# Designs tried in a protein design run: peptides against a protein of PDB entry 3S8F. Part 102

Target 1, 157 residues: chain A of PDB entry 3S8F
Amino acid sequence: VLTLFVAVPSLMTAFTVAASLEFAGRLRGGRGLFGWIRALPWDNPAFVAPVLGLLGFIPGGAGGIVNASFTLDYVVHNTAWVPGHFHLQVASLVTLTAMGSLYWLLPNLTGKPISDAQRRLGLAVVWLWFLGMMIMAVGLHWAGLLNVPRRAYIAQV
Target 2, 166 residues: chain B of PDB entry 3S8F
Amino acid sequence: DEHKAHKAILAYEKGWLAFSLAMLFVFIALIAYTLATHTAGVIPAGKLERVDPTTVRQEGPWADPAQAVVQTGPNQYTVYVLAFAFGYQPNPIEVPQGAEIVFKITSPDVIHGFHVEGTNINVEVLPGEVSTVRYTFKRPGEYRIICNQYCGLGHQNMFGTIVVKE

## One batch from the design tools (peptide; made by RFdiffusion4, then SolubleMPNN)

Design b2_p14_8_s1 (from b2_p14_8, 8 letters changed)
Fold by OpenDDE base, seed 4:
Structure b2_p14_8_s1 (fold): chain B 157 residues (1-157), chain C 166 residues (1-166), chain A 14 residues (1-14)
Amino acid sequence: as target 1 above (157 residues)
Amino acid sequence: as target 2 above (166 residues)
Amino acid sequence: SLGRAVRDALLALM
């Protein structure tokens, strides 16, 4: 019960971040139910990277609830499901947040803004990273549900 | 101005809070669904049983692989399995089809995995503890046991077999 | 049996 209760503050954090994004988007002129999303600075890799990380973190967090459940963990533990979860949490959220932080921090520290070419390249990198990570994560979760073992080079065909 | 902004944020938070609560219920539903679809035929044990890993090879129910399969009742068996670096004993494990099997699994050395392909049997095996899994094999044949917890240089080759006889 | 059925169904959908 206490383990699953951790989901509550996590969800609270999630909706707070989401609310902040909505507020920011609306301040930037976004209107309607979804217009605020379009108004966010999607042209800035420093913004896009951590947001994509957050998007990956959503299914990862859902998986965290599964993994934290005693009965459900029995099903997924030490299967390919677990690496799938890790890649969403670490290789997506943490990594993309780090990437985004660098895109902001380095120009700020050096006083030299990134070129337009660097900006566009940065956007390409973070989107491709996200896409690849989502494909891999979905595959791993799927394989895990099919009882593909973790840390084994062979699985039932 | 700052106060006004905070009030505006609160309005958005209410909506997202409602959404988060809805998602919580969705997750609970998904958990229930997963349990219903993936846990059939497996009954995990909830009580901690301990054993001395330093003597488990010399004395007790795990010491003799020839005595590892014990009939405990009509169509009921207990199988005492050792997971060790790098294999399982007994190997193969022979059990009858349709019988209720209680696996008692422990390790004399390091942590191992006990993953039975074609089943939902998947547990970690810790030295000093006994993992208990109850399962009934409905189909005869061979089931491969895979170690899915890294246990050393021979980990990748650590396999066993359960033979279910008609 | 349910798990296997679901697995098979999922595999069929992929």
Scores: peptide ipSAE 0.017, ipTM 0.771, DockQ to the pose 0.024; fails the geometry check
Fold by OpenDDE base, seed 1:
Structure b2_p14_8_s1 (fold): chain B 157 residues (1-157), chain C 166 residues (1-166), chain A 14 residues (1-14)
Amino acid sequence: as target 1 above (157 residues)
Amino acid sequence: as target 2 above (166 residues)
Amino acid sequence: SLGRAVRDALLALM
């Protein structure tokens, strides 16, 4: 009866983060409905990584509602859909947030700033990671909808 | 300065929280609408039926694979299936085309999957519980049963067959 | 009815 209420704190958290991002962007000179997004520090992998994670988490969260729905879960449960959901939630948001945290923490902890080359490499890594995860997730969700079973090496399709 | 910033943050948070709640209701509404308009094939929650996994092989409707397929009415059958490490019984499961089949599936050992290719039959099978699935095979032929829940060393090779006869 | 179906669907999700 209360299954979908789990989405409430998750959405609250997600949109609180979004609110913080908007505020930060506006403090950095962004104006208008979307100008604040451009003003965010997209040149910093410590910032980009968790934000990309959040973006991946959006469809994952929507999928979570599907997975938590009794009737809809019948369609997707133990299919490739589920690993797709996991990779969005864990391998995207959690992992990218961890990556971003390290990009901030290590320089701060060691007192050694990252070089420009390291920064650029970091940006490449997190963007490629995000892209790869999105491709994988779309593929897995698609396969799941085609009734490809989870934990099986064969499928009729 | 900090107070002003804090107030600004709160204002944005309130807006986004309102948006979040709205989106929650939208998602729920969309799901509800989809279910309301597309109810065909939806299996509702059934009564929890329990069985003793330690005796299910020795007594009861799952004990004899030769008696696993029971005709319960005209063009209606109940099939008592065991999922075990590592296979299914009976195997093959033979049922007539066009008949309403009620699968009663349980496990004597560990959790297994029961995924029938070409169908929407896909359930987990828990020891001590009976999974009930109703399905009508419209096409004759062989349907492969796949275990989609890890159950041990032989999991990847755990298959069964449903033979639908004309 | 559609209303009942929606209600039942909502309840099924809870």
Scores: peptide ipSAE 0.005, ipTM 0.783, DockQ to the pose 0.028
Fold by OpenDDE base, seed 2:
Structure b2_p14_8_s1 (fold): chain B 157 residues (1-157), chain C 166 residues (1-166), chain A 14 residues (1-14)
Amino acid sequence: as target 1 above (157 residues)
Amino acid sequence: as target 2 above (166 residues)
Amino acid sequence: SLGRAVRDALLALM
């Protein structure tokens, strides 16, 4: 009940954030249905990281609803599905948001801007992190659907 | 103009809210589809049943592994299983193919898992409570029981076997 | 076949 109660407001919030991004992109010269996305500052790891986190949160959030569903929980509970969900929510969204926050916070706190090399490295890190997490999450969810147990080192599938 | 900006933001918010609602329905539909297409081989049966974990080994249907498999009707059995640190009893559990099996699982010590490989039987076993799972094994053979809830230092070695006989 | 191969590869990495 609690999860479902939180789900709707969370979705509304997420899409409100998306609306803000669209507005920002259009202010930056983006036009059309998707042109505003391209206009966003994809060269800034402080922006890219949390956005990638949000993208990972979409399937994770859907999975949260699944996990909170009585009938479906019988299928996925204590399987590899659950760690897959966690890696989307924590290791993707939270971690990438933290990374992005640091890329913004540290320069502001120190008064020293990041170098171009640091910026490029940061972009590489967050993209590779996201890619790795997506691969892992997809694998874990798939394994979970195949009834691979959580907290077991061996399984027959 | 602040007013124009607010109006523009509001328009985007309305659009995205509409999209949000649409996606909500999509997710509900996906859940419904999953439920409709998923073959549930396990049926939760029975109400919450409680037992005394301190006496379950000495008294009652779990006390004697030799009496753990009880025929309750034509082609129907109840199996009283204990999950403990670190194993299952009886072990092996022997049941006939095609019979409706009601597993009554409890623990005398800590929380364990009861995950039967090759099936969708997957429940947590709590001391003081009885987990009830109904299942029919269609194929003969051996099915491994795995503990998927951390229960101590021997957790990784906690296995059991269900032998389904023709 | 491709899906199974990908699955197996992913499982091997886990």
Scores: peptide ipSAE 0.021, ipTM 0.739, DockQ to the pose 0.024
Fold by OpenDDE base, seed 5:
Structure b2_p14_8_s1 (fold): chain B 157 residues (1-157), chain C 166 residues (1-166), chain A 14 residues (1-14)
Amino acid sequence: as target 1 above (157 residues)
Amino acid sequence: as target 2 above (166 residues)
Amino acid sequence: SLGRAVRDALLALM
C-alpha cells in the first residue's frame, strides 16, 4: 500500500523533471520531438550522471510496483529479482547522483574548474558505471524470473 | 508574452501526457506478460496459523520427525517441517509421486527460507507462524530445499532434501 | 541464442 502510494508523487516528479529537461534543451536550441535531448549538456559529467541515474530509476520504479503486487510478489520474492531492483534504485540513481554532485560541487567549492582530461575521464566513469549497472540489473532480473534464489550461492537453473 | 508561455507549456504537457499514457499501456502489457509466463501453478497462501516457537520442538506435530509425514486422505499428505539453525526436519522428506502434499512449515528459532529447487515453492518461515504450501510432485527424484533468508553463520550450508518416490 | 549466451555469461559472473 505504501509503495503504491509513493508511486504517484514519484511519477509526477519524474515527469516534472523530464519537462524541465525538455524546456532546458529547447532553450539551448533543440528543436523537434527529440532534438531537445541532443541539445542538453552531455559533455558535462555533473549533468550526465544524475540523468543516467534517472533513466535507470524508471525500470526500477516499475519493478517496485511489481514487488508490491500481491500476486507478482509470489514470482519474484527472495529471488535475484530483488537485488536487481535494489541495484537500479541505489547503485544507479543514488550513486550516480552522488557522483554527479561531486563533479559539480568540488569545482564550485574550490573555484577551480576541472580540466578537460578530468571531464573526459568523468564522462567515461559515469557511462561505464551506467553500462555495467544495466548489464547487472538485466542479468539479476532475468535470473530472478528463472527462480534463482537470493542469498544463495547455488541455483538449479 | 504570457500567452505564448502558456501555449508552450500546454504543448509540453500534452506531449508528456500522451507519452505517460503510452508507457502505462507498456507497463500493463509487461505485467500481463509476466503473469502469463511465470505464474502458472501459483501456490496460494494458507490461512494464518500461529504456534509457540518455544514449545514446537517438545510437543505437537513438529516434535517427532518420524511422525512428520501424515496421510490425510487418499493420495494426500501433510508434512510438518521445521526450519531451524541450520537445517530442516525431517531430512529427507519422503513423499509419494503424484500425491498432494501440504507442507506445514514453522521455525523454533529465527526466520528461515524454504525454497525448493525445481518448484515454485518459495516461502519465508517465521517463528510463531505456520507457513502452508500445497504442491504435487509430478516427477520422482530429489529436490533440494534452500534457505534463502539469512539466518546466521551457518546459513550458506542450510539445505534439505525432498525425496519423491515412485 | 545471443540472449541465452548473454544470460549464461551473466549468471556465471554472479
Scores: peptide ipSAE 0.016, ipTM 0.752, DockQ to the pose 0.025

Design b2_p14_8_s2 (from b2_p14_8, 8 letters changed)
Fold by OpenDDE base, seed 5:
Structure b2_p14_8_s2 (fold): chain B 157 residues (1-157), chain C 166 residues (1-166), chain A 14 residues (1-14)
Amino acid sequence: as target 1 above (157 residues)
Amino acid sequence: as target 2 above (166 residues)
Amino acid sequence: SLGETVFNLLKALM
């Protein structure tokens, strides 16, 4: 009940952010239905990180609804599904947002911009992190659906 | 400028709200699909049943492992299982193939898991409560019980066995 | 209404 209660405002917030991104992209010259996406500053790890976090949060949020369902929770509870959900929410959104925040905060606090090399490295780190999280998350969710137990080192599957 | 920006934002928000509604239905559909494909049509339900964890080992149906398996009908059994630190009682649990088994599981100490490999039996066992799970083993053999809830130092070694006899 | 339908569907999953 509580999860579903917060789901609606969370979705509204998420789509508001998306709307803001579209607006920003269009201001940057993006045109068409999807052209605004390309116009966003994908060369800035401070931008890319939290956006990737949000993308990872989408399936995680859906999973939250699954976990909150009495009938579906019976299927996934205490299986590898649950860690998969957590990693999407915490290790993806929260962590990437934190990473992105640092890429913005540190240059502003020090008054020194990041070098091009640091920028490229930052992008690599963020994208690799996201990729790793997605691979792990998909694997954990899949394993969970196959009834691989949580908190156990063995599995029949 | 502010007015124009406001109108633009509203337009995008309206579009995304429409999209959000569509996605909501997609998510519901995915949930329904998951439910249909992964529950095997069996969702155990039971009434809340309480027991005193401090006396469950001394008296009642869980007290004697030799009396844990009770035939309640021609092809029906009730098995009174204790999950404790760190194991299960009785162990092994011996039941006939094809019989309807009602597991009554409780704990005398802390919360444990009761996850039976090869089945959809997966419940938490709380001290003071009785978990009820109904299952029919169609295949003979050994089924491992795994504790999937951290219960202490010996958690990783907490296993049981269900032996299904022909 | 559409909203009611959505909420009913969500409630049914609880």
Scores: peptide ipSAE 0.012, ipTM 0.742, DockQ to the pose 0.047
Fold by OpenDDE base, seed 2:
Structure b2_p14_8_s2 (fold): chain B 157 residues (1-157), chain C 166 residues (1-166), chain A 14 residues (1-14)
Amino acid sequence: as target 1 above (157 residues)
Amino acid sequence: as target 2 above (166 residues)
Amino acid sequence: SLGETVFNLLKALM
């Protein structure tokens, strides 16, 4: 019950953000069920980074419910599953949001816009970071389900 | 114009909120399915039992490793295990195949882990508390105990062994 | 049973 007291408002918040993105996409000319997604500014690393972070947060949030569940936590606790969850929540969502914020903040603080080369490099960094985090997170969750312990350099699996 | 925009935003929010509720039920269903189909093989006792960590080595069921394995019934045993810096006692732990084993694990010093490879036994061991885990070893052989909670400089070398005999 | 599953789920999420 206590887990739901956290999960429900978190889901509401996350999907409210998604609703805002849909509205923004439709204002930018996107139409249809998914056309609004394509209309979003995917050429801006300040936008792409937080969105990718949010995408990583979805499975991470689901994992949070698992980790907070008494019975299921017994299975995953202190296994590679836990750092997998952390890498989605911290190294994906928080880090990518920070990266995105930086791409917006620095030009505004310096008064100088980023060059096209810097923009393209930023996009590459953000996408590669996301890809790496997803590979690592999937691997860690998989290993955790196979009972690979955390904080141990060897495992019998 | 502002009112129109506000109404549009609310419509999208309403749709996404409905979707969020639907997804919540999906997640609950998935968890329920996992619980229904998952065979843990380990039964947590769920009862809080306390012990004095300062005297646990001197008196009580953990004091003598030679008497740590106690038969409590037909094909039922209780094993009193100490997790300490940096190892486990008794070591090895010898138990019969197919017997129901109740592990009573505590620590005289700091928090440790008790992770038995090849099993679902994975608990933290707190000084002053007794961790209780019930398990039946179906296969004979050696099972390694790993500490998965950082407990000091020797943490990485803290291992034990359970020997399951036919 | 379904009832037991629901109960276990509630217990796990509490």
Scores: peptide ipSAE 0.015, ipTM 0.734, DockQ to the pose 0.029
Fold by OpenDDE base, seed 1:
Structure b2_p14_8_s2 (fold): chain B 157 residues (1-157), chain C 166 residues (1-166), chain A 14 residues (1-14)
Amino acid sequence: as target 1 above (157 residues)
Amino acid sequence: as target 2 above (166 residues)
Amino acid sequence: SLGETVFNLLKALM
């Protein structure tokens, strides 16, 4: 069995979630090719956070295929490319999903809805987090392609 | 209606699954294309060579740094390198410009990295295994070896030098 | 060579 087939279950899962998002958006009145996206609850940090995590996961997943390639891994292994990859996977998807979960869980546990101020702050936090992660990830992948080593404070000038 | 919703969900799922599979094949195709057109820079894994890390410092080709550089043919050398906590042996590694160098790298203690700046040489060094890398230095000068695998408290200071002589 | 390319492709996928 080809090593790259490990990507199949992950892709199936990811795109199943995407399918659910499309369905939800259309149920909320979204129409057309992209209208369903706008119809999603972008005012809720409990929704926005994990979705942004999924968006970060896309390039991370693509990079995962590269990392899983025997020959291509030689190019990227133990370079800044690798931390770029797992910052997308862990610091983006996992962390943002955890953040989103908290925005849902805490109101339910306390029995108190979040205030509008808390909601707005939450949105700011998750968007800024996502933006920062994307900037860092792009930089790390770029540096990795320039053969900047991982786990070193110095690189070729 | 539940039935209508179920059908709709299935339709979307099937569509997205098809898309996912298509993208997978695209990625595989891109990898295949890249390898087919750009093979010169790819170093495939060679035969696995084993060594006893407990004796590698005492006997064998890694034991004496003064004998680490071995000429194996016209313009061909083998360099036996130890990566250890925290440095490389020999240091510096002196090799001729334009010669084909075969690095045989192993570790007597823990896992280290062997990353040579300005080159595509980048391998992990495992105790008990010998990493083999072939390279020809076209430009004379000094090339820094960087450990890119955490190996202990002195990891950040673990550097070596390859001196390429004209 | 073509053979080496094919071999490398297989290694990349396996």
Scores: peptide ipSAE 0.013, ipTM 0.781, DockQ to the pose 0.023
Fold by OpenDDE base, seed 3:
Structure b2_p14_8_s2 (fold): chain B 157 residues (1-157), chain C 166 residues (1-166), chain A 14 residues (1-14)
Amino acid sequence: as target 1 above (157 residues)
Amino acid sequence: as target 2 above (166 residues)
Amino acid sequence: SLGETVFNLLKALM
């Protein structure tokens, strides 16, 4: 009953974060509709990681609405679609946020800034993680739509 | 300066909140559209039906696998299936091609899955509840039943077979 | 139809 109402506070929270990013980008000199995005600190893995997590969370959130829908849930329930959704929500957003937090936390705890090499390595790790996660998530969602079962090692397709 | 910053943040927040509401309506509209245009093949949920899992093996329509397939009409059958650790009963399930089959599935022990390959039959089976699925097999052959809900050490090997006869 | 769409929407929301 009114199950989709749960999406309202979630969307409000998500887009509040987006608003903060836009404000930050504009403070950094970004202009126009999209210029603020380019102005964000994409050279910092502590920033890039959670932002990539947010990007993965968008389709995941949309999928969450689908999964919460009575009729559509019947199609996707206990198929590979479900772990695909989870990997977008947990393994992308939560995990990348944790990774980003570490990139901020460790230098602050030790009092030593990360080297340029470490920074570049961190960026590589975060982007590769995101890429791999997106490939896997797309594959799982696709497999789910083809009725590949969850928690089974074998499928007809 | 702080006040100006707060006002700016508020303006952006309002914009994004409006966008969020718009997107909510878009998602709802997409769901509505999908349901309106793609309703073919949807198997409706059956009526809520309860059964005692402690006696389901001893008495009632699930007790005898030889009596599990019941003809209810000229081209209609009801199949009483038990999902248990770790298999299905009866196994195989034999049904005729083209007949309307009503599966009545329950469990005497733990929660299982009932996923029939090559079909859209995919339900969870709860002890104490009867899952009802209606399906017509158009093609003869063997259809594998897969448990897609973890049910214990033998979960990965829990399979059944539906044999559709010409 | 519009009626079917509304019905399906309600079904999805509940």
Scores: peptide ipSAE 0.012, ipTM 0.776, DockQ to the pose 0.030

